# Peptides against a protein of PDB entry 9IZ0: the designs that were tried, part 94

Target 1, 345 residues: chain A of PDB entry 9IZ0
Amino acid sequence: ITCLGSNGHTYKQLVKGGNDDLRQDAVMEQVFEQVNGFLRSYRKTSQRNLSMRTYKVIPLALKTGVIEWVQDTIPLGEYLDSAHKVYHPKEWSLSTCRKLIAEKQMEDLETRLKVYDLVCRHYRPVFRHFFLESYADPVQWFTTQTNYARSTAVASVLGHVLGLGDRHGQNILIDKTSGEVIHIDLGIAFEQGKKLPVPECVPFRLTRDVVDGMGITGVEGVFRRCMEFTLETLRREEDSLLSVLEVLRYDPLFSWLISPLRRMKKQKMQLENFNQPESGNITTDASRDPKIQRNNVSGESEAERAILKVRQKLSSTLSVEASVGELIRIAQDPSYLALMFCGWS

## One batch from the design tools (peptide; made by RFdiffusion4, then SolubleMPNN)

Design b2_p13_8_s3 (from b2_p13_8, 6 letters changed)
Fold by OpenDDE base, seed 3:
Structure b2_p13_8_s3 (fold): chain B 345 residues (1-345), chain A 13 residues (1-13)
Amino acid sequence: as target 1 above (345 residues)
Amino acid sequence: LEALEEALERLEK
């Protein structure tokens, strides 16, 4: 829909209906605005304009709402699929890579690592080309690549702390004007992604293409330093952040438990964002639902565990540098990436 | 890299 604002501007908006609870997304955007306030309050983060890019979410009902249409964006996964076909037309298709990983999903870690390495050798990173194509001026190229590394660093720290998980390439938008990342569909938070049939194993997405977009320095430049400054700010504001999350503990509208329908939908989206319609009858024998004992863990007990887990992630037991170093290591570890649905790109 | 980032931080103001 297009709405006329009270300011006389027209705004394009996405109406979302059906089975999507937008209240989770709206709450997470409010948490990000509070964090953006913290980032503006500290010299090291404010000087770098460090922020989580937010979008407006207006829940109208339990399963209906309006989302801001972020203009001039592209999903990371959509760009990467198109760019790989252009820059590496002799490499394996994305469907071939997905098929090989899926065929070995039930095998041991050693076999999955061999398949992951094989896929990586036949599907090379291309995300550096986004910046090279989009910005002919060297200053604009460098500025937008820096903005990408900065925004990815903020999103990575927040993704870890708030337990947003991997964030697949369709849930990450790239702003074509600024190079900044925008995280959408925040319906998996507080490590609920670890409860998916294909669990999210990484603290945030730091795949080879995510790193390739950072340019020649990879993670050892703007990205690492901006992660450090962001984590330092969040540690200083621990009590403020935990107070915001404690309000959500008692919010009857916030669900600390992923609903069975949302879990099935996210599982199906994991399968469908990866099924382009090749007409192959992959009979997903959905019949082996492992009896995950639904321990009737009260939503309050899950909220308490989530807040405790945030507190643990903000602990000063390790230096900021050591903590960021370990997060970067884990996020790039082939032993985790090989277990993911799309860890190679 | 720090000097370049400080130089960019000065240009972004």
Scores: peptide ipSAE 0.012, ipTM 0.446, DockQ to the pose 0.014
Fold by OpenDDE base, seed 2:
Structure b2_p13_8_s3 (fold): chain B 345 residues (1-345), chain A 13 residues (1-13)
Amino acid sequence: as target 1 above (345 residues)
Amino acid sequence: LEALEEALERLEK
């Protein structure tokens, strides 16, 4: 839809209908705006203009809402798929890589690591080219690459602390003007990604292409330092952040659990991304209602567990530097990435 | 790199 603003400008809006509850996205965007307040108040983060890029979400019903159309963006996964074809036309296709990882999904860790390494050798990072091809001016190139590293650092810390899941390349937009990342589809939070058919084992997305976009320094430049400053700010504002999350504990409309429907939808999308249409009628007889034992865990006890996990992640038991160092290590660990659906890109 | 970041942080002000 196109809306006329009170300022006389026309704004394109996306009407999303489906099984995803846009109220979760709207709530997470409100949490990000509060965190952006903390980042603006703290000298080390405000001097660097550190923020989580937000977008407007207006839920209209349980499954329908209006989302801001973020102009001048591209999905990270769309850019990477196109760039790999251009810069490495002799390497394996994304579909070939996905197939090889899937064929070994039930094998031991050693076998999965060997396949992951093989895929990585035949599918090399290309995301540095986004900055090189989009920004001919050296100052603009450096500024946009810095903005990318900064925004990715903020999103990585927040993604870990809030336990954001489903951080695949289609749920991460790149702003073509600023180089900043915009995270979308926020309905998997508080570590509910671990309950997906392929469990999420990393704290945030820090794949080889995500690192390649940071330039020559990779994670050891702007990115690491901006993660440290962001985590330092969140630790300082722990009580304020927990107070914001406690308000959500009493929201009867907020789901602390991944819905069975969303889980089934993600399972189906994972299977469909493996099936390029060879004409086999796989009648997925969706009629087997697995009696998912409703562990009668009250929604309140899930909220309490989620808030407790956030508090644990904000613990000052380790230094900021040690905590960030461990997060970066785990996010890049092949032993975790080899278990993921698309850990090589 | 720190000097370049400080220089950018000065240009962003």
Scores: peptide ipSAE 0.007, ipTM 0.449, DockQ to the pose 0.014
Fold by OpenDDE base, seed 5:
Structure b2_p13_8_s3 (fold): chain B 345 residues (1-345), chain A 13 residues (1-13)
Amino acid sequence: as target 1 above (345 residues)
Amino acid sequence: LEALEEALERLEK
């Protein structure tokens, strides 16, 4: 829809209805705004303008709401598919790569690693070209690449801590003006991604293209240091962050669990959206979801487990540097990446 | 793996 604002400007808004719980997105955006407050409070993070990019979500009902249309963005996956065809026209198609990984999804780790390595040799990273194409001025190029590395670092730490799932290339937007990442569709949080039919086993998305966008230093320098400063801030504000999450424990509208039907549907829709470039308005008739009697007792125990898991991720048992080093290692480890859904490559 | 290699060799011809 297009709304005329009181300021005389027209705003494009996405009305989302059906199966997505926009209350989860709205709650996660509220958590991100609180975290952005913490990041502004500390010199190390504030001096770097570290923030999680947010978007406005207005839930109207449990399954209906209005989402801000983020202007001047492109989905990471859309850019990568187009750029790969331009820069590597002799390499395999993304569909071929996905097919090969999907065909071996039920095989052992050794077989999946061999297929992942093979795909990696025939599908090379291209995301560095986003910055080279979009910014003719060297200062603007460097600034936007730096903003990308910074925003990706914040999103990576926060995504790990909050257990954000479903971080495929269509759920990560790139701001074409700033180079910053914007995470959308926040409906898989608190490690519910591990409950998907193909479990998510990485802490955040740090695929070869995500790294290629960081430039010559890759994960070293800006990205690593911004992850460290972000994690240091979240550890300092642990009690404040946990207090924000405790409010959600008592929110009867918040769902700490992804339903089995929603899990299956998200992965099916991922497969369909990856195979069909056409923006078909699939009006998925939402009419027949049986009344999931939310046993209130199950929600509270899952909220408590989620909060405990957040606390565990904020543990000071390891240094910030060691914790970030391990997160970066795991997120790039082929033994984890080869186990991911075929749309993660 | 051999069946995959044969399938790849058939896609490269």
Scores: peptide ipSAE 0.000, ipTM 0.260, DockQ to the pose 0.035
Fold by OpenDDE base, seed 4:
Structure b2_p13_8_s3 (fold): chain B 345 residues (1-345), chain A 13 residues (1-13)
Amino acid sequence: as target 1 above (345 residues)
Amino acid sequence: LEALEEALERLEK
């Protein structure tokens, strides 16, 4: 829909209807706004204008809401699929790569590493071209690439700390004007991504294309330093951040657990993205009501566990540099990326 | 994997 604002400007908005609970997205956006407050208060982060890029979410009902349509954006995965066909027309298709990874998903790590390496050789990074083709002015090119590296660093630290899941290329928008990343579909948080059919095993998305967009220095320089400053800020504001999360513990509308329906929907979307022909004999034997052992892990016990895990991630046991170094290492480790749904791009 | 690579390269040509 397009709404006329009280300021006379027209705003496009996405009306999202269906089984998607936008309340979780709205809550996570509120947490990001609080974190942006901390980033503005701290000299090292404020001097660099570090922020988590946010968007407005207005939940209207349990299953309906209005999302701000972020203008001048493209999903990272949409750009990468398009750009890969242009810059590497002789390499494998994204569907071929997905199929190979899917076919080996149940194999051992060694086999999955070999397949991941094979896919990586036939699907090379292209995301540097986003900046090169979009910005003819060298100053604008450098500014937007810097903004990309900065925003990716903030999103990476915050995404790790809050345990944001489902960070695939369709859930990461690139702002074509600023170069900033915008994370969307925030309904998998507090490490609930580990409960997906393909578990998330990286702290944040730092795939080869995500790195290629940082330019010649890759993760070194702007990205690493901005991660360090962001983590340093979050460690300083630990009590403030935990207090914000404690408010959510008592919110009966906030779910610390991934909905079984959302899990099934994500599973279906994963299977569809693998172009597995529907072997028509998935008899949805709906008669296996999974007795989801309601392990009556009280919603309180899951909230407590989530908050404890946030606190653990903010621990000052390691230096900021050592912690960031380890996060960057893990996020780029083929042994983790080979286990992911789309770890190669 | 090499045989699979060659087979896929043949399907994409």
Scores: peptide ipSAE 0.000, ipTM 0.303, DockQ to the pose 0.037

Design b2_p13_8_s4 (from b2_p13_8, 5 letters changed)
Fold by OpenDDE base, seed 1:
Structure b2_p13_8_s4 (fold): chain B 345 residues (1-345), chain A 13 residues (1-13)
Amino acid sequence: as target 1 above (345 residues)
Amino acid sequence: EEALQERLERLES
């Protein structure tokens, strides 16, 4: 829809109806706005204009809201699928790669690593071409690639600290004007991604295409340094950040747990990407729900656990450089990426 | 740090 603002400007908005609770997104956007305040307060981060890109989320009702339409954006996954077809027309399709990874999902790590390596050889990075295609001017090219690396660094630190899950290529937008990343669909936070049918094992998305977009320096340039400055800022503002999260502990509208419905929807989406023919009547007799030990982890105990995990991730026991080094290592480790639904791109 | 880890382990058990 297009709305006329009280200021006389027209705003495009996405009305989202259905099963998604936009209140989770709205709360995470408020946390990002507070963190952006911290990033503006410190010289090392403010001099680089480090921020998490935000978008306006207005929850209207349970499962209904208005999202700001971010103009001039493209989903990372949409660009990558298109670019792979253009630059590598003889390589495997994204659907072929997904099928091979999924077929081996129940196999041992060694088998999954072999399949991941095979997929990686037949689906090579292309995201550098986004910047080369979009920006003919060398200064604009360099600026936008720098903005991408900076924005990705902030989002990576925040994504780790807040335990943001479901960071697939459709939930990451690229701003075509600035090169910055915009994270959307924030409804899996505080490590609830580990409770998905395919557990999330990486701290943030740092796949080969995410790195290819950083250019020739990869992670060792602007990205690493901006992660370090972001983590240094969050460690300094630990008490302020924890105080913001404590307000959410008492918000009756905030769910610290992934909803069973959202978990089942994610499970179906992961299984429907399995073109297994509907073999007949598996009456999944709802009576044989494996006893999900509902660890009767009250929403309060999950909030406490989440806050304690944030505090643990902000620990100063390791240097900022050592902590960032370990995060970058884990996020790129094939032993974790091979376990992911889409760790190759 | 150890006290924080022990408290997390008690909440995960």
Scores: peptide ipSAE 0.025, ipTM 0.691, DockQ to the pose 0.025
Fold by OpenDDE base, seed 3:
Structure b2_p13_8_s4 (fold): chain B 345 residues (1-345), chain A 13 residues (1-13)
Amino acid sequence: as target 1 above (345 residues)
Amino acid sequence: EEALQERLERLES
């Protein structure tokens, strides 16, 4: 829909209806605004303009809401598919790569690693070209690539701490003007993605293309340092962050439990976002739902667990540098990336 | 830390 604002400007808005509860997204955006307050208060993060890019979510009813349409954006996955066809027209298609990974999904880790390596050799990173194509001026190129690395670092730390999981390429928007990342569809938080039939094993998305967008230094430079400063800020503001999350513990609008319908829908969306509609009847024999023991975990017990996991992730047992180093290592580990639906790009 | 881990393990069991 298009709405006329009180300021006379026209705003495009996405209306989601049906089974999407936007209350989760709205709450996560409020948490990000509080975190952005902490990032603005701390000198090391403030002087770098570190922030999580937010978007407005207005839940109108249990299953209906309005989302801000972020102008001048593209989904990361849409850009990567298009750019890969341009820069590597002799390499494998995204559909070929997806098919090979899916065919081996039930195999052992060794077989999945071999297939992942094979796919990686036939599907090379291209995301550096986003910055090279979009910005002919070297200063703009450097600025936007720096903004990308900074925003990705903030989103990676927050993604880990708040348990947002992999964040597939359709749930990451790139701002074409600033190079910043915008995370959308925040309906999985607090490690709830680990309870999916295909568990989210990585702390955040740090695939080869995500790294290629950082330029020649990859993770070693702006990204790592900005992760460190972000984590240092969150550790300092631990009590403030936990107080914000405690409000959510008692929020009757916030669901600490993934509904079976939301799990199935997100599983389908994972499968559909990773399966282009090739007309092949992949009878996903959804009949082998492993007995997910419905542990009758109360929503309060899950809220307590989630808050305790956030506190654990903010622990000062390891240095900021050691903690960030381990997170970067795990997020790039082929043993986790080979288990993902799209860990190669 | 240990008390936090024990409390998490009790909530995961």
Scores: peptide ipSAE 0.035, ipTM 0.721, DockQ to the pose 0.024
Fold by OpenDDE base, seed 5:
Structure b2_p13_8_s4 (fold): chain B 345 residues (1-345), chain A 13 residues (1-13)
Amino acid sequence: as target 1 above (345 residues)
Amino acid sequence: EEALQERLERLES
């Protein structure tokens, strides 16, 4: 829909109607705005303009709402697929890579690692080209790459702390003007990604292309330091952050649980949106409904568990540097990445 | 931390 604003400007709005509870997205955006307040209050984060990029979500009803259409953005996955075809035309297609990973999703770690390594050798990172091709001016190039590394660092810490899942390349937008990342579709939070048919086992998305976009230093320098400052801020504001999350505990409209139907649909839709109709009967034998025992875990018990996990992630038992170092290590570890859903890569 | 871990384990069981 296009709306005429009171300022005479036209705004494109996405109206979503469906099974996605836009209240989840709206609540997570409110949490991000509070965290952005903490990041502005602390010198080390404010001096670097560290923020989680947000977008407006207006829930209208249980299953309908208006989402801000973020202008001048591209999905990370859309850019990467296009760029890979240009810069590495002799390498495998993303569809081929996903197929090979999918065929081995039920195999042991050793087999999955071998397939992941094979895919990595035939699908090299290209995301550095986004900055090189979009910004001919060296100052703009450096600024946008720095903004990318900063925004990715904030999103990585927040994504870990809040347990954001479903961080595939279509749920991460790149702002073509600033180089900043914008996370969308926040319907998987508080580690509910671990309850997907293929569990998420990384703290945040730090794939080879995400690292390639950071330039020659990779994770070392701007990204690592901005993660450290972000985590230091969140540890200082732990009680404030937990108080914001406690408000959600008493919101009868907030769902701490992803329904089994929504879990299945998320990973299936990722496969369908990337499968052009090559008639390959990938019988996702979704018939192995793991009997996730309907533990009658009350929404209150799940909220409590979520808040306790946030507190655990904000623990000061390890230094900020050690905690960030371990998060970066795990997020890049092939032993974890090889276990991810084929549509996530 | 131990009390937090024990409480998490009780909520995950």
Scores: peptide ipSAE 0.027, ipTM 0.696, DockQ to the pose 0.025
Fold by OpenDDE base, seed 4:
Structure b2_p13_8_s4 (fold): chain B 345 residues (1-345), chain A 13 residues (1-13)
Amino acid sequence: as target 1 above (345 residues)
Amino acid sequence: EEALQERLERLES
């Protein structure tokens, strides 16, 4: 829909109907706005205009909502799929890579590492081309690449601290004007991504293409320093951040647990991304619903665990530099990326 | 590597 604002501007909005509870997205956007307040208050972050890019979410009754249509954006995964076909037309398809990783999903780490390495050799990074092709002016190119590295750094720290899951390339938008990243579909938070059929093992998405977009310095320089300043700000504002999360603990509308329906939907989307329509009647009797022991962990115990885990991630036991260094290491570690649904791009 | 490539070629054919 297009709405006319009271300011005379027209705003495109996406009306999302269906089974997705936009209340979680709206709450996470509110947390990001509070964190953006902290980033604006701290000199090291404010001088760099560090922020988590937000979008308006208006949850409506009956699992419907209005989402701000972020104009001039593209999903990272959509760009990467298109760019890879252009720049590496002799390499494997994204479907081929996905199929190989899936076929080995139940194998040992050594086998999964071998397949991941093979996929990486046949699916090279291309995201640097986004900046090279979109910005003919060197100043715009440098500015947008810098904004990308900065926004990715903020999103990486926040994504780690808040335990944001489901950070696949379709849930990360790139603003084509600013180069900033916009994280969408925030309904998997507080490490609930570890409860997915393919557990999330990385603290944030720092795949080869995410790094390739940072240019020749990769993670070194703007990205690392902006992660450090962001983490330093969050450590300083720990009590303020925890107080915001405590308000959510008592919000009856906020679910600290991923819904069974959302888990099943994500599981189906993971499986359907493997099913090319081979017309073969393989009646795989997938009737083995793994009896996920419903540990009746009360929603209250999950909220407490989540808050304690946020506090643990904000611990000053390690320096900011050491903590960021370890996060960057883990996020790029093939031993974790090989376990992911799409860790190669 | 070759056995994986051959298996891929068989799955794409």
Scores: peptide ipSAE 0.007, ipTM 0.462, DockQ to the pose 0.041

